# Peptides against a protein of PDB entry 3C2G, part 113

Target 1, 209 residues: chain A of PDB entry 3C2G
Amino acid sequence: IRTFDLLGLLLHDSDAIDGFVRSDGVGAITTVVQYPNNDLIRAGCKLLLQVSDAKALAKTPLENILPFLLRLIEIHPDDEVIYSGTGFLSNVVAHKQHVKDIAIRSNAIFLLHTIISKYPRLDELTDAPKRNRVCEIICNCLRTLNNFLMMWIPTPNGETKTAGPNEKQQVCKFIEIDILKKLMSCLSCEGMDTPGLLELRSTILRSFI

## One batch from the design tools (peptide; made by RFdiffusion4, then SolubleMPNN)

Design b2_p23_3_s2 (from b2_p23_3, 14 letters changed)
Fold by OpenDDE base, seed 4:
Structure b2_p23_3_s2 (fold): chain B 209 residues (1-209), chain A 23 residues (1-23)
Amino acid sequence: as target 1 above (209 residues)
Amino acid sequence: SEEEERRRAAQKRIEEERQRLLS
C-alpha cells in the first residue's frame, strides 16, 4: 500500500508515467490487485487511474490486464475501486481501437450497464461525496460507452465497423429510461464534464436513430 | 493472522457482491 502511495507521488509527470508503463508497471499493479485485499486493490486501481492517460499504453499489451480489471470492477463493492477502474477503462480505450476490441470481447458494454444499474438514482443519494463519486463512476462508464459507440457511427467516408447483434442488444439497454435518467442526472452534477456527457447523449441518439 | 482475516473478509465482500449481481 505504501509502495503504491509512493509511486503515486513520484508519478506526477508524463515522462515518469510513461517510463513506468514501459516497464510493465500496469502489469505489476494488476498482479498486486489480484490479492483479496481491499486496501491494496484500492491503492492499485488508483495508481492505474493515474497512469491511464500514458502514451506508452498504446504499446502495452492489455489482453491479460483489461479482462481482469473488468471482472474486478464488476464485483468489487468499493466505489473507490469502481471509480478508479472505470476511469482507467475510459481513458485506456480512448483512441485505441485494439483496446476497445479487447474490452468489448470481454463483455465491457454489458458491464458498463451493470455498473450504472448497480447504483441508485443520484437524487436518492443524500450524501454529497457519495453522490458525486457515483456520478463520476456513471460518467466514466458513459464516456467508455461513447468511445465504443463512436466505432459504429458512420463517418462521411463510409468506413464504419458494424456492431454485432449481441453488442447491439447490449447497447439498447442504455436507452432504458432508468439509464437515461441517470445520464441526465449526471448533467446536473457540479464539476462534471457536461460537454462530454452531451456528446455522449448525441452519440447514443445517433446510434439509435 | 490479522492480515489473513482482512484478506478473508475482503474476499467475502467481493463474493457477496458478485452473488448480488448474479441474482
Scores: peptide ipSAE 0.014, ipTM 0.360, DockQ to the pose 0.019
Fold by OpenDDE base, seed 5:
Structure b2_p23_3_s2 (fold): chain B 209 residues (1-209), chain A 23 residues (1-23)
Amino acid sequence: as target 1 above (209 residues)
Amino acid sequence: SEEEERRRAAQKRIEEERQRLLS
């Protein structure tokens, strides 16, 4: 536990982070968080989040790591784990088609919907730290969704991939009124990535027209 | 299927957590 915290503090520059990732650091963390210890899981997922934007991840095989993480955040009760895990996911899929494909094959779209649906409306949460954390989780999920949807947006001059029938059906769940309300609630939260949420809103509209 | 059973179990845990968050 302390080791992960210390390691996270030491990984403060891009070169160090890339070095860690190139040395299979993500795999090492993933191995550790498989132990049934919530403190280790929390610390490990936090560290994953800290290295989630590393350039070296583009060359890292994630076929075993991503499915595991997705299953973890599907079932784990700790919001800190969910926050870190969804944050990692949102960052790691960004600008990486092969990673998006792995996530989608691992039922990530449905999972994102499930996670968002799990939480109550933000206005029902009176504890500000808790409300903010939930909002951040929802934002991470929505950012990840945006990254998926962008693959299927028709471009005037480009060949666009088409979503499969199952993916289309799963995406349609995000136009549910409760999901949209949560999105709107997140837009009103302080410190949130408002531009990112607005981008998602635009992407959703473009995807369903 | 095993996958469906896992999903159902996960949904149950999620709902339990949702109730906890509302308490």
Scores: peptide ipSAE 0.018, ipTM 0.501, DockQ to the pose 0.023
Fold by OpenDDE base, seed 3:
Structure b2_p23_3_s2 (fold): chain B 209 residues (1-209), chain A 23 residues (1-23)
Amino acid sequence: as target 1 above (209 residues)
Amino acid sequence: SEEEERRRAAQKRIEEERQRLLS
């Protein structure tokens, strides 16, 4: 735990982060978080989040990492793990088609739905720190979903990838009334990435037309 | 199956956490 905290403090610039990633730091963290210690898992996932936007990740084989992380998130050890894990996922899939494909075949879309379904509406949370954390988690999920959906939106030239039948079914779950209500509740939260949520709303609508 | 047991355990943890957030 203290080691991860120290690493997080030392990895304060992009060159140090890239060096850590090139030295298989992500693989090392994923090995460590396999131990059944909640504090260790929290610290490890937080460190993953801190390095999740590193340029060196473009050359990192995430085929061995993402399925493990997704399974770890699936068991929902706590909100901090979910926050860090969904943040990591959101960052690594951004602008990287091959990483999106790995995540999708590892059941990421369904997992995102499961996570959002876990939490109450934000207006039902009176504790501000809890509400903010839940909002951040939902936003991470929605940003990730947006990145997936964008693959299947037709380009101006009419070219587009087609989602498989299983993927389509999983995406359809996001138009359930309870999910939509939670999305709308996030739009009313202060300090949220409102433009990102509005983009997702637009993308969802376009995906079902 | 072992997979079904893992899924059931996960769902239980999800519900417990949901209840905690609403308390």
Scores: peptide ipSAE 0.018, ipTM 0.479, DockQ to the pose 0.023
Fold by OpenDDE base, seed 1:
Structure b2_p23_3_s2 (fold): chain B 209 residues (1-209), chain A 23 residues (1-23)
Amino acid sequence: as target 1 above (209 residues)
Amino acid sequence: SEEEERRRAAQKRIEEERQRLLS
């Protein structure tokens, strides 16, 4: 725990973060969070989130790391772990086709829907810190979904990737009324990435027209 | 089968957590 806290303090600029990532720092954290210690898992996942936008991640092999993280956030009961893990996922897939492919092969689309479905409506949460954390988790999931959906939208030149049948079926679940209501509730949350959520709304509409 | 088992276990844990959040 103290080690991760110290590392977080040292990783205060992009060069230091890139150096850590190039030295297999993400792999090292992933190894540590495999131990059944919730405090260690929380600290490790938070550190992953802190380095998740590192430029060096584009050159980091994630074939063994990303599936593990997906399984962790699938089963772990702690919202802080889910927040950090989904935040890491949303950042690491951004602008990286090969990482998107790894995530999709690891059943990420289904998992995103499962996580969003897990939480109650935001208006049913009376504790403000809890409500905000849940909103952030849902936003992380939806941003990740947007990154996937954008691959399958036809461009003006007619070029597009085609989603597999299973992926299409899983994507269709995101137009469920309860999911759409949660998306809309996130748009009304203070401090959220409203432009990003509006982009997702547009992407969803384009994907189903 | 292993993936299906993981999914079932995950869904159970998720529902338990959902109930906790609603309590």
Scores: peptide ipSAE 0.015, ipTM 0.489, DockQ to the pose 0.024

Design b2_p23_3_s3 (from b2_p23_3, 14 letters changed)
Fold by OpenDDE base, seed 3:
Structure b2_p23_3_s3 (fold): chain B 209 residues (1-209), chain A 23 residues (1-23)
Amino acid sequence: as target 1 above (209 residues)
Amino acid sequence: SEEEQRRQEQEELIERYREELLS
């Protein structure tokens, strides 16, 4: 745990982060967080988040790593783990079609819905630190979802994929009343990525409604 | 009915989403 903390302090340089990733650092963390220690899992996921936007990840196979992380988030009811994990997911899928496909095949869309559904509305949270962390988690989920949906919007290049029926069904869950109410409650939250939320709303409307 | 109320509420929420995008 102290080692992970030390690594976190040292990995502020992009070259150092890339070096860590090239040395299979992500795989090493994934191995470590398989042990049933909450502090270790938190520290490992936090470190994953810190390296999640590294350029070296473009050359790192994520076929085994990403499904494991998604499962970890699903079964571990810890805000810090969920924050770090959803942040990692959001960053690694950005601008990488192959990674998006892996995530979607690994039930990521449904997981995002599950996460948002499990948390109360932000206006029901009176504890500011808790509310802020939940806001960040929801932002990570929404950013990830937006990245998925953008695959199915025509680009100037003329190339576009179509969402399958299963994916469309999963996305439609985000326009259910209870989810919409939660999403609206996010607009007034301090620290919420309001522009990102509005972008997602636009994307959903263009794609499905 | 409850279903009709939920549908109406959903439509109202969607409309609010649209309004926010225009602002």
Scores: peptide ipSAE 0.045, ipTM 0.675, DockQ to the pose 0.017; fails the geometry check
Fold by OpenDDE base, seed 1:
Parts: sequence; structure tokens; C-alpha cells
Structure b2_p23_3_s3 (fold): chain B 209 residues (1-209), chain A 23 residues (1-23)
Amino acid sequence: as target 1 above (209 residues)
Amino acid sequence: SEEEQRRQEQEELIERYREELLS
């Protein structure tokens, strides 16, 4: 915990962050958070989030890291862990086809659905800090999902990568009535990435409806 | 039926999504 906090203070510029990532810092954090300590897991995931947009990640193999992180998010009932983990996921899949493939093979689409389903509607949350954190989590999930779906949008020439039947089934879960209601309610929420949500809606309609 | 009602509601929400994209 103390080490992660110190690293968080030191990693204040892009060069330091890239240096940490090149030294397999992400792998090191992943190893440490395997211990069943809530505070340690929170601190480690927060540090992962802090370095998740590093350029050096493009050269970092994530085959052993992403599945572990996704499993951690799945089984650990902690908003801070989910926030950090979904934030990390959103950043690392952006513009990286290989990373998207790893995440999808690790059932990331289903996990995103599970997360969104777990939380109540934002307008039902009266505690502002809680509502804000949940809003951020939902935004992370939506950005990640959009990044996945963009792979399957038909081009004007009719060419497109085809989603497998399992992926199609998982995506169809996002047009369930309860999910649609939640997505609709997000548009009026302060702090919501409204442009991103609208983009996701468009992507869903073009891909699957 | 409840199932038919849910289906209808789903279709209505999808239509609202389309309308929002056009506005």
C-alpha cells in the first residue's frame, strides 16, 4: 500500500510512467494485488488506472494481465476497484485491436453488462459522492463497450469483421428492457459522457438492431 | 402477456433511441 502510494506521487510525468511500464510495472502490480487484502487491491488498481494511458503499454503483453484484472473486477464487490479496473480497461483497449481481442475472449462484454446491471439508476442515488463514482463506472463501461462494437460496424463497401455467435449473444443483452431504461436515464445525469452515450446508441443500432 | 408487454416496451425504447439520433 505504502509503496503504491509513493509510486503514485512519483509517476507525475509521461517519461516516468513510461519507464515504470517498460520495467514491467503493470505486471508487478498485478502480482501484488493477488493478495486478498482490500486496501492493497484498491491501491494497486488505482495505480493501474494512473498508468493506463501510457504509450509504453502498446509494447506490453497483456495476455496474463487483463484476464486477471477482469476476474478481480467480477468477484470483488468494491466500487473503487470497479472504478479503477473499468477505467484501466477503457484506456488500454482504445485503438488497440489486439487488446480488444484479449478482453473479449475474457468475457469482458458480459462483465460490462453485469456491472451496469448491478448498479441502480443514477437518479435513485441521493449520495453525491456515491452517485458520481457510479456515474464514472458506467461511463467507463460505455466507452469500453463502444470500442468493442466499433469493430463490427459495416463499412460502406460492406466489409466488416464479424462478431462470433457468443459475442453477438452478449451484445444482445444490452438491448434488454432494463438496460435500455438505464441507458436512457443516463442522458440527463450531470457528469455523464453524453456524447459517448449517444455514440454508443448509434453503434448498437447500426450493429445489432 | 407480461412477455408481450416487455417486448412492446423494448420496441418503444428502441424507437425513442432512433428519434433522439435524428433530433
Scores: peptide ipSAE 0.056, ipTM 0.688, DockQ to the pose 0.017; fails the geometry check
Fold by OpenDDE base, seed 4:
Structure b2_p23_3_s3 (fold): chain B 209 residues (1-209), chain A 23 residues (1-23)
Amino acid sequence: as target 1 above (209 residues)
Amino acid sequence: SEEEQRRQEQEELIERYREELLS
């Protein structure tokens, strides 16, 4: 735990972060967080988030790392783990088709749905710190989902990657009434990326509705 | 039925999404 905190302090610039990543730092973290220690897992995921936008990640194989992280998020009810994990996911899939594919094959879309589903509506959360953290988690999920769906939006020339039936099914879960209501409730919440949410709505419609 | 009501609400929300997309 203290080691991760110290490492986080040291990794305050892009060069240091890239160096860490090139040295298989992400793999090292994922190895460490396999131990059943919640504090360690929280600290490790936080560190993952801190390095999640590193340039060196583009050259890092994520075939084993990403599925593990997704599973970690799935099984841990800790908001901090979920926040860090979804933040990591959002950053690593951005502009990286191969990473998106890995995530999707690992049922990331369904996981995002699960995460959004388990949290109450933001307007029902009266505790500001809790609400803010949940808001951030939802934003991470929405950004990630949008990144996935953008793959299946037709280009002007009519060419596009086609979502498989499983992916379509998973996406359809986000247009269920309870989810729609929850997503709508986010629009009025302070701190919500409203433009991003609107973009996601548009993306869902263009892709599947 | 409750299910029909939920479907109707879903359709209404989807329609709102479409309207916003076109605006």
Scores: peptide ipSAE 0.050, ipTM 0.682, DockQ to the pose 0.016
Fold by OpenDDE base, seed 2:
Structure b2_p23_3_s3 (fold): chain B 209 residues (1-209), chain A 23 residues (1-23)
Amino acid sequence: as target 1 above (209 residues)
Amino acid sequence: SEEEQRRQEQEELIERYREELLS
C-alpha cells in the first residue's frame, strides 16, 4: 500500500509515467490488486488512474487488463475503486479505437449502465464529499459512453462504423425512464461537467432517438 | 395499462430531454 503511495509521489513527470507504463507497470498493478485487500485495491486503482493518460499506453496491450478491471469495478462496491476504474476506462478509450473495441466486447456499455443505475440521484445526496465522488463517477461513465457512441456517428465524408445489434441494445438502456430521470437531474447539480453531459445527450439523440 | 403509462412517461422524458438541449 505504501509502495503505491510512494509511486504516486514519484510519478508527477510525464516521462516517468511513460517509463513506468513501458515497464509493464499497469500489468504489475493489475497483478497486485488481485489480492483480496481493499486498501491495496484502492491504492492500486488510484495509481492506475494516475497513469491512465500516459502516451505509452497506446503501445500497451490491454486485452487482458481491461476485462479484469471492468470485472473488478463490477463486483467491488467501493466508490473509490469505481471512481478510479471508470476514470481509467475513460482515459484509455479516448481516441483509441482498438481500446474502445476491447472495452465494448467486454460489456463496458452495460457496466456503465449498471454503475449509473446503482447510485441515487445526485440531488438526493446530502453529504458533499459523497455527492462529489458520485458526480465524478457519473461524469466518467458519461464521458466513456460518449466516446463509444461517437464511433457510430456518420462523419461528413460518409464514413462511419456501424454499431452491432448487441451494442445498440445496450445503448438503448440509457433511455430507460430511471436513467433519463437521473441524467436530467445531473444538469442542475453543482460540479457536474455540464458541457460534457450536453455533448453526450446530443450524441444519444443523434444516434438512437 | 402500466406498460402504456411507462411508455408515455418515457416519451415525455425524451421530449424534455430534447428541450433541454435547445435551452
Scores: peptide ipSAE 0.043, ipTM 0.666, DockQ to the pose 0.016

Design b2_p23_3_s4 (from b2_p23_3, 14 letters changed)
Fold by OpenDDE base, seed 3:
Structure b2_p23_3_s4 (fold): chain B 209 residues (1-209), chain A 23 residues (1-23)
Amino acid sequence: as target 1 above (209 residues)
Amino acid sequence: SEDEERRKKQEELIKKYREELLK
């Protein structure tokens, strides 16, 4: 735990982060978080989030790492782990088609829906820190979904990749009324990127019009 | 296969983790 905190402090610039990633730092963290220690898992996932936008990740084989992390998020009730994990996911899939494919094959779309579904509406949360964290988690999920959806949105030239039938069905769940209500509740959160959230909503809705 | 072995190990770890969460 303290070790991961220290590592986080040492990774203060992009070069250091890239160096860590090139030395299989992500794999090392993944190995450590396999132990059933909540504090260790929290610290490890937080560190993953900190390095999740590293350029060196483009050359990192995530085929063995990402499925494990997704499964960890699926079974873990801890908001901090879910926050870090969904943040990691959203960053690593951005602008990386091969990583998107790995995530989708690893049931990421369904997981995102499950995560959003398990949280109450934000207006039902009286604790501000909890409410903000839940909002951030939902935003991470929606951002990740947006990255997936962009693959299947028709281009001006009328060309588009087609989602598989299972993926399409799973995406359709995001237009359920309860999911949409939770998305709308995020728009009312103070300090959030409201325009960004509106864009995400628009993208989701356009995918089904 | 090696992949099958990795999957089994992961399942065992998940099981242990769930048990710890229920304590």
Scores: peptide ipSAE 0.025, ipTM 0.476, DockQ to the pose 0.022; fails the geometry check
Fold by OpenDDE base, seed 5:
Structure b2_p23_3_s4 (fold): chain B 209 residues (1-209), chain A 23 residues (1-23)
Amino acid sequence: as target 1 above (209 residues)
Amino acid sequence: SEDEERRKKQEELIKKYREELLK
């Protein structure tokens, strides 16, 4: 635990972070967080979040790492782990088709739906720290989903990848009435990434409606 | 295959972790 905390304190510049990633730091963290210790898992996932936008991740194999993290988020009830994990996911899939494919094969779209579904509407949360954390988690999920959907948007100027029937079915879960009500609640809450939510809405419409 | 073996090991680890969380 202390080791991860100390390491996090040392990774303040992009070169140091890239160096850590090039040395398979992400793999090292994911190995450690396989130990069933909540404090260790929290610390490790937080560190993953801290390095999740590293340039060096573009060359890092994530075939074994990402599926494990997704499953960890799926089964772990801890908001801090979910926050860090969804933050990591949203950053690592950005602009990286290969990573998006790994995530989607690992049922990431369904996981995002599950995460959003498990939390109450933001307007029902009176505790500000809890509300803010849930808001951040939902924003991470929405950003990730948007990045997935962008792959399948038809463009007149080029051929685009088509979503499979399973992926389309999973995406359709986000336009269910209960989910939509929850997302509408987010739009009225302070701290919500309203532009991101509107962008997602636009992306959904362009992809499937 | 090596990939299948890695998958099985991962599933075992996840199972163990889940069991610990549910105690």
Scores: peptide ipSAE 0.022, ipTM 0.521, DockQ to the pose 0.023; fails the geometry check
Fold by OpenDDE base, seed 1:
Structure b2_p23_3_s4 (fold): chain B 209 residues (1-209), chain A 23 residues (1-23)
Amino acid sequence: as target 1 above (209 residues)
Amino acid sequence: SEDEERRKKQEELIKKYREELLK
């Protein structure tokens, strides 16, 4: 825990972060969070989130890391871990086709739906900090989904990938009224990137037109 | 009591996760 806290403090610029990532820092954290200690897991996942936008991640093999993280956020009960993990996922898949493929093969689409589904409606949460954290988790999931969906949206005069039948079936789950309501609810959260959420909504809807 | 119950449940889930990773 103390080591992660100190490391997080030292990683204050992009060069330091890239250096850490190039030295297999993400793999090192992943190893540490395998210990059955909630504090270590929380601290490690938070650190992952902090470095999740590093340019060096484009050259990092994530074949063994992403599936592990997905299983972690599937099973772990701590919202802080889920927040950090989904945040990491949303950032790491951005603009990286290879990473998207790894995540999809690891059933990420279904997992995103599962995570969103397990939380109550935001209007049912009276505790503001908890409501905000849940909103952020849902947003992380939706942003990740958007990154997947963008691969399959037909473009004029452009080639597009086609989702497999299993992926299509899993994507269809996101047009459920409960999911759409949760997406809309996130638009009302304080401090949220409203334009970004509107883009996500548009992408989701276009995927089903 | 509720906090203890939550802690125990969390430990069980973490244990299960670890076991799955070791497979």
Scores: peptide ipSAE 0.015, ipTM 0.424, DockQ to the pose 0.022
Fold by OpenDDE base, seed 4:
Structure b2_p23_3_s4 (fold): chain B 209 residues (1-209), chain A 23 residues (1-23)
Amino acid sequence: as target 1 above (209 residues)
Amino acid sequence: SEDEERRKKQEELIKKYREELLK
């Protein structure tokens, strides 16, 4: 735990982060978090989030890491872990088709839906810190979804990757009224990436037009 | 396969995590 905290302090700039990632830092973290300790898992996932936008991740094999993380998020009840994990996921899939493919094959779409579904409506959360964290989690999920959906939106040239039938079915769940309400509720949260959420909304709509 | 074994190991660990968190 203290080690992760120290690493977090050291990884304060992009160059340091890239250096850490190039040295298989992500793999190192995932190895450490294999110990069943909640505090360690929290710290590790937080560190993952901190390095999740590193350019060096484009060269990092995630085939073994991502499925593990997804499963961890799926079963872990800790909001902090879910926050960090979904944030990591959102960042690592961005602009990386191969990572998106790994995530999708690992049932990420279903997971995202599951995560969003398990949380109450934001308006039902009276505790502001909790509400904000949940909102952030949902936003992470939705941003990730946006990254997935963009793969299947036809380009002006008419070329597009076709989603599999299971993927399509899973995507359809995100147009359920409850999910849409949660999406909209996130728009009301202060400090959220409203433009990004609006983009997602647009992407969702385009995916079904 | 090695991949299957690794997956199983990970699932076991995750199960342990969950058990600890739900205590």
Scores: peptide ipSAE 0.023, ipTM 0.497, DockQ to the pose 0.024; fails the geometry check

Design b2_p23_4_s1 (from b2_p23_4, 11 letters changed)
Fold by OpenDDE base, seed 5:
Structure b2_p23_4_s1 (fold): chain B 209 residues (1-209), chain A 23 residues (1-23)
Amino acid sequence: as target 1 above (209 residues)
Amino acid sequence: SMAEAEERARERRRELAEEVDAL
């Protein structure tokens, strides 16, 4: 815990973050969070979020890291772990086709659906801090889903990767009425990435038409 | 005020919940 807090204070610039990632810092965090301590898991996932946009991650093998993190998010009921983990996922898949492929192979699409399905609608949450955190989690899930769907949108040249039948079936679950109601409830939150939700809607429509 | 902003946010949440429940 204290070590992660101190390390997080030292990782205040892009060069320090890149230096940490080049030294296998992400692998080191992933090793430490295997210890069954909730505070350690929270601190480690928060540190992962802090380094999740690092340029050096483009050269880091994530084949062992991503499946572990996805499993951690799947089994952990903690909003702070889910927030940090979905935030990490959404950042590391951005503009990285190889990382998207690892995440999808690791059942990330179904996991995102599972996360959204477990949270209530935001209008049912009276506690503002809890509502805001759930909102941020749903946005992280949606941003990640958008990044996946963008791989299957036809380019102007008509060439695109096609989603497999399993991926298509998993994506179709996001148009279920209960999921749509939860997504729409996010539009009611002030300071939300409403543009990101509208972008996802546009991406979904372009993926199914 | 912050209180008026939170009241408007509560009203918008209610209106959207009603719209979503009508779908």
Scores: peptide ipSAE 0.019, ipTM 0.482, DockQ to the pose 0.030
Fold by OpenDDE base, seed 3:
Structure b2_p23_4_s1 (fold): chain B 209 residues (1-209), chain A 23 residues (1-23)
Amino acid sequence: as target 1 above (209 residues)
Amino acid sequence: SMAEAEERARERRRELAEEVDAL
């Protein structure tokens, strides 16, 4: 705990963050968050989020890190862990085809569906801090999903990878009526990524049905 | 004004909430 808090206090600039990432700092965090301590897990995931946009991550192998983080999010029903973990995921998959492929192979699409499905409707959340945190989690999920879907959108001049049958089936779960109702309930929330939600829906309807 | 933009945004959020409840 105190070590991660101290590390978070030392990683204020992009060069320090890149230096930490180049020194396998992400691997070090993932090693430490294997201990069954919720506060340590929260602090470690928050630190992962803080370094998740680092340029050095483009050179960091994520094959062992990303499956572990996805499993951590799956087993910890903690909003702070889920927030930080989905934030990390959404940042690391951005503009990185190989990282998207690792995440998808690690069942990320289904996990994101599970996350959205487990949260109540945002309009049912009376506690503003909780509602805002859940909104941010859903936005992280949407951004991640849109980043996955763009791999399979036909471009006029490019051979696009076709989604496999399993990936297609997992994507189509986001257009089931219950999940659509939940996602649509988010449109009424302040701070929702409404463009990202509409993009997700439009892309699924256009390319996956 | 910013206040009018926020009011329009609140009304649009309400309309969208009503659309969800009608599904």
Scores: peptide ipSAE 0.012, ipTM 0.429, DockQ to the pose 0.031
Fold by OpenDDE base, seed 2:
Structure b2_p23_4_s1 (fold): chain B 209 residues (1-209), chain A 23 residues (1-23)
Amino acid sequence: as target 1 above (209 residues)
Amino acid sequence: SMAEAEERARERRRELAEEVDAL
């Protein structure tokens, strides 16, 4: 636990973060979070989130890391683990087609739907810290979905990957009225990435027209 | 080298695991 806190303090600049990632720091964290200690898992997932935008992650093999993290998020009913893990996922898949493909093969689309479906509506949450954390989790899930959908949107340059039939079916679950209501509720939260949610809304609309 | 980076990464994972086992 103290190690992750100390590492988080030392990883204060982009070069230190990139150095840590180049030294398989992500693999180190994922090894340590295999211990059945909730505080350790929280701290490790938080550190993963802190390094999740590192440029060095483009060169990091995530084939073993992503399936493990997705399984961790699936089995842990901990909002801090889910927040950090979905935040990590959303950052690592950004602009990285190969990482998106690993996540999708690892059932990420279905997991994102499951996470969003398990949380109550934000208007039902009276506790502001809890409401904000749930909003952040939903936004992380939706941002990750946006990153997946962008692969299948026709670009002006004519090269579009086609989603497989299973991926299309899993994506179709996100047009459920309850998920759309949760998306809309996130737009009403203070301090949220409203531009990113509006981009997702546009991406969803384009994917189903 | 990539191999030296992997070895340093394995050592770092071991150190972190030992620190967890000492908690």
Scores: peptide ipSAE 0.013, ipTM 0.371, DockQ to the pose 0.023
Fold by OpenDDE base, seed 4:
Structure b2_p23_4_s1 (fold): chain B 209 residues (1-209), chain A 23 residues (1-23)
Amino acid sequence: as target 1 above (209 residues)
Amino acid sequence: SMAEAEERARERRRELAEEVDAL
């Protein structure tokens, strides 16, 4: 716990973060968060989030890390773990087709839907810190989904990956009315990445046209 | 059917678009 917090404080620049990632720091965190200690899991996932945009991650094999993290998020009903884990997922899949493919094969689309489905509507959350955290989680899920959907949008160059039937079916769940209402509730939250949500809206619309 | 699910999906997208445009 304190070690991860200390590491997180030391990982304040891109070079330190890249150095940590090059030293298999992500694998080290993943090994440590296998211990059934909630505080350790929280701290580890937070540290994963802190390094999740590292350039060195492009050279890091995520084939074992991502499935583990996705499972951790699936089984751990902790907003801080889910926040950090979905944030990590969102960042690592960004601009990385290979990582997107690993995440999708690891049932990430369904997991994202499950996460969003588990949370109440933001308007039902009276606790502002909780509401904000849930909002951030939903945003992380949506940003991740956007990153997935972008793979299946026709590029001007005519090269499109087609989503498989299962992926299409899983994506179709995000247009369920209850999900859509949660998305809209996020748009109404102050301090949200409204541009990112609007981009997702556009991407969803384009994915189903 | 898959077609009916897609049509319901289109309708819900329209409803969402209308609701978002009303915000």
Scores: peptide ipSAE 0.009, ipTM 0.362, DockQ to the pose 0.020

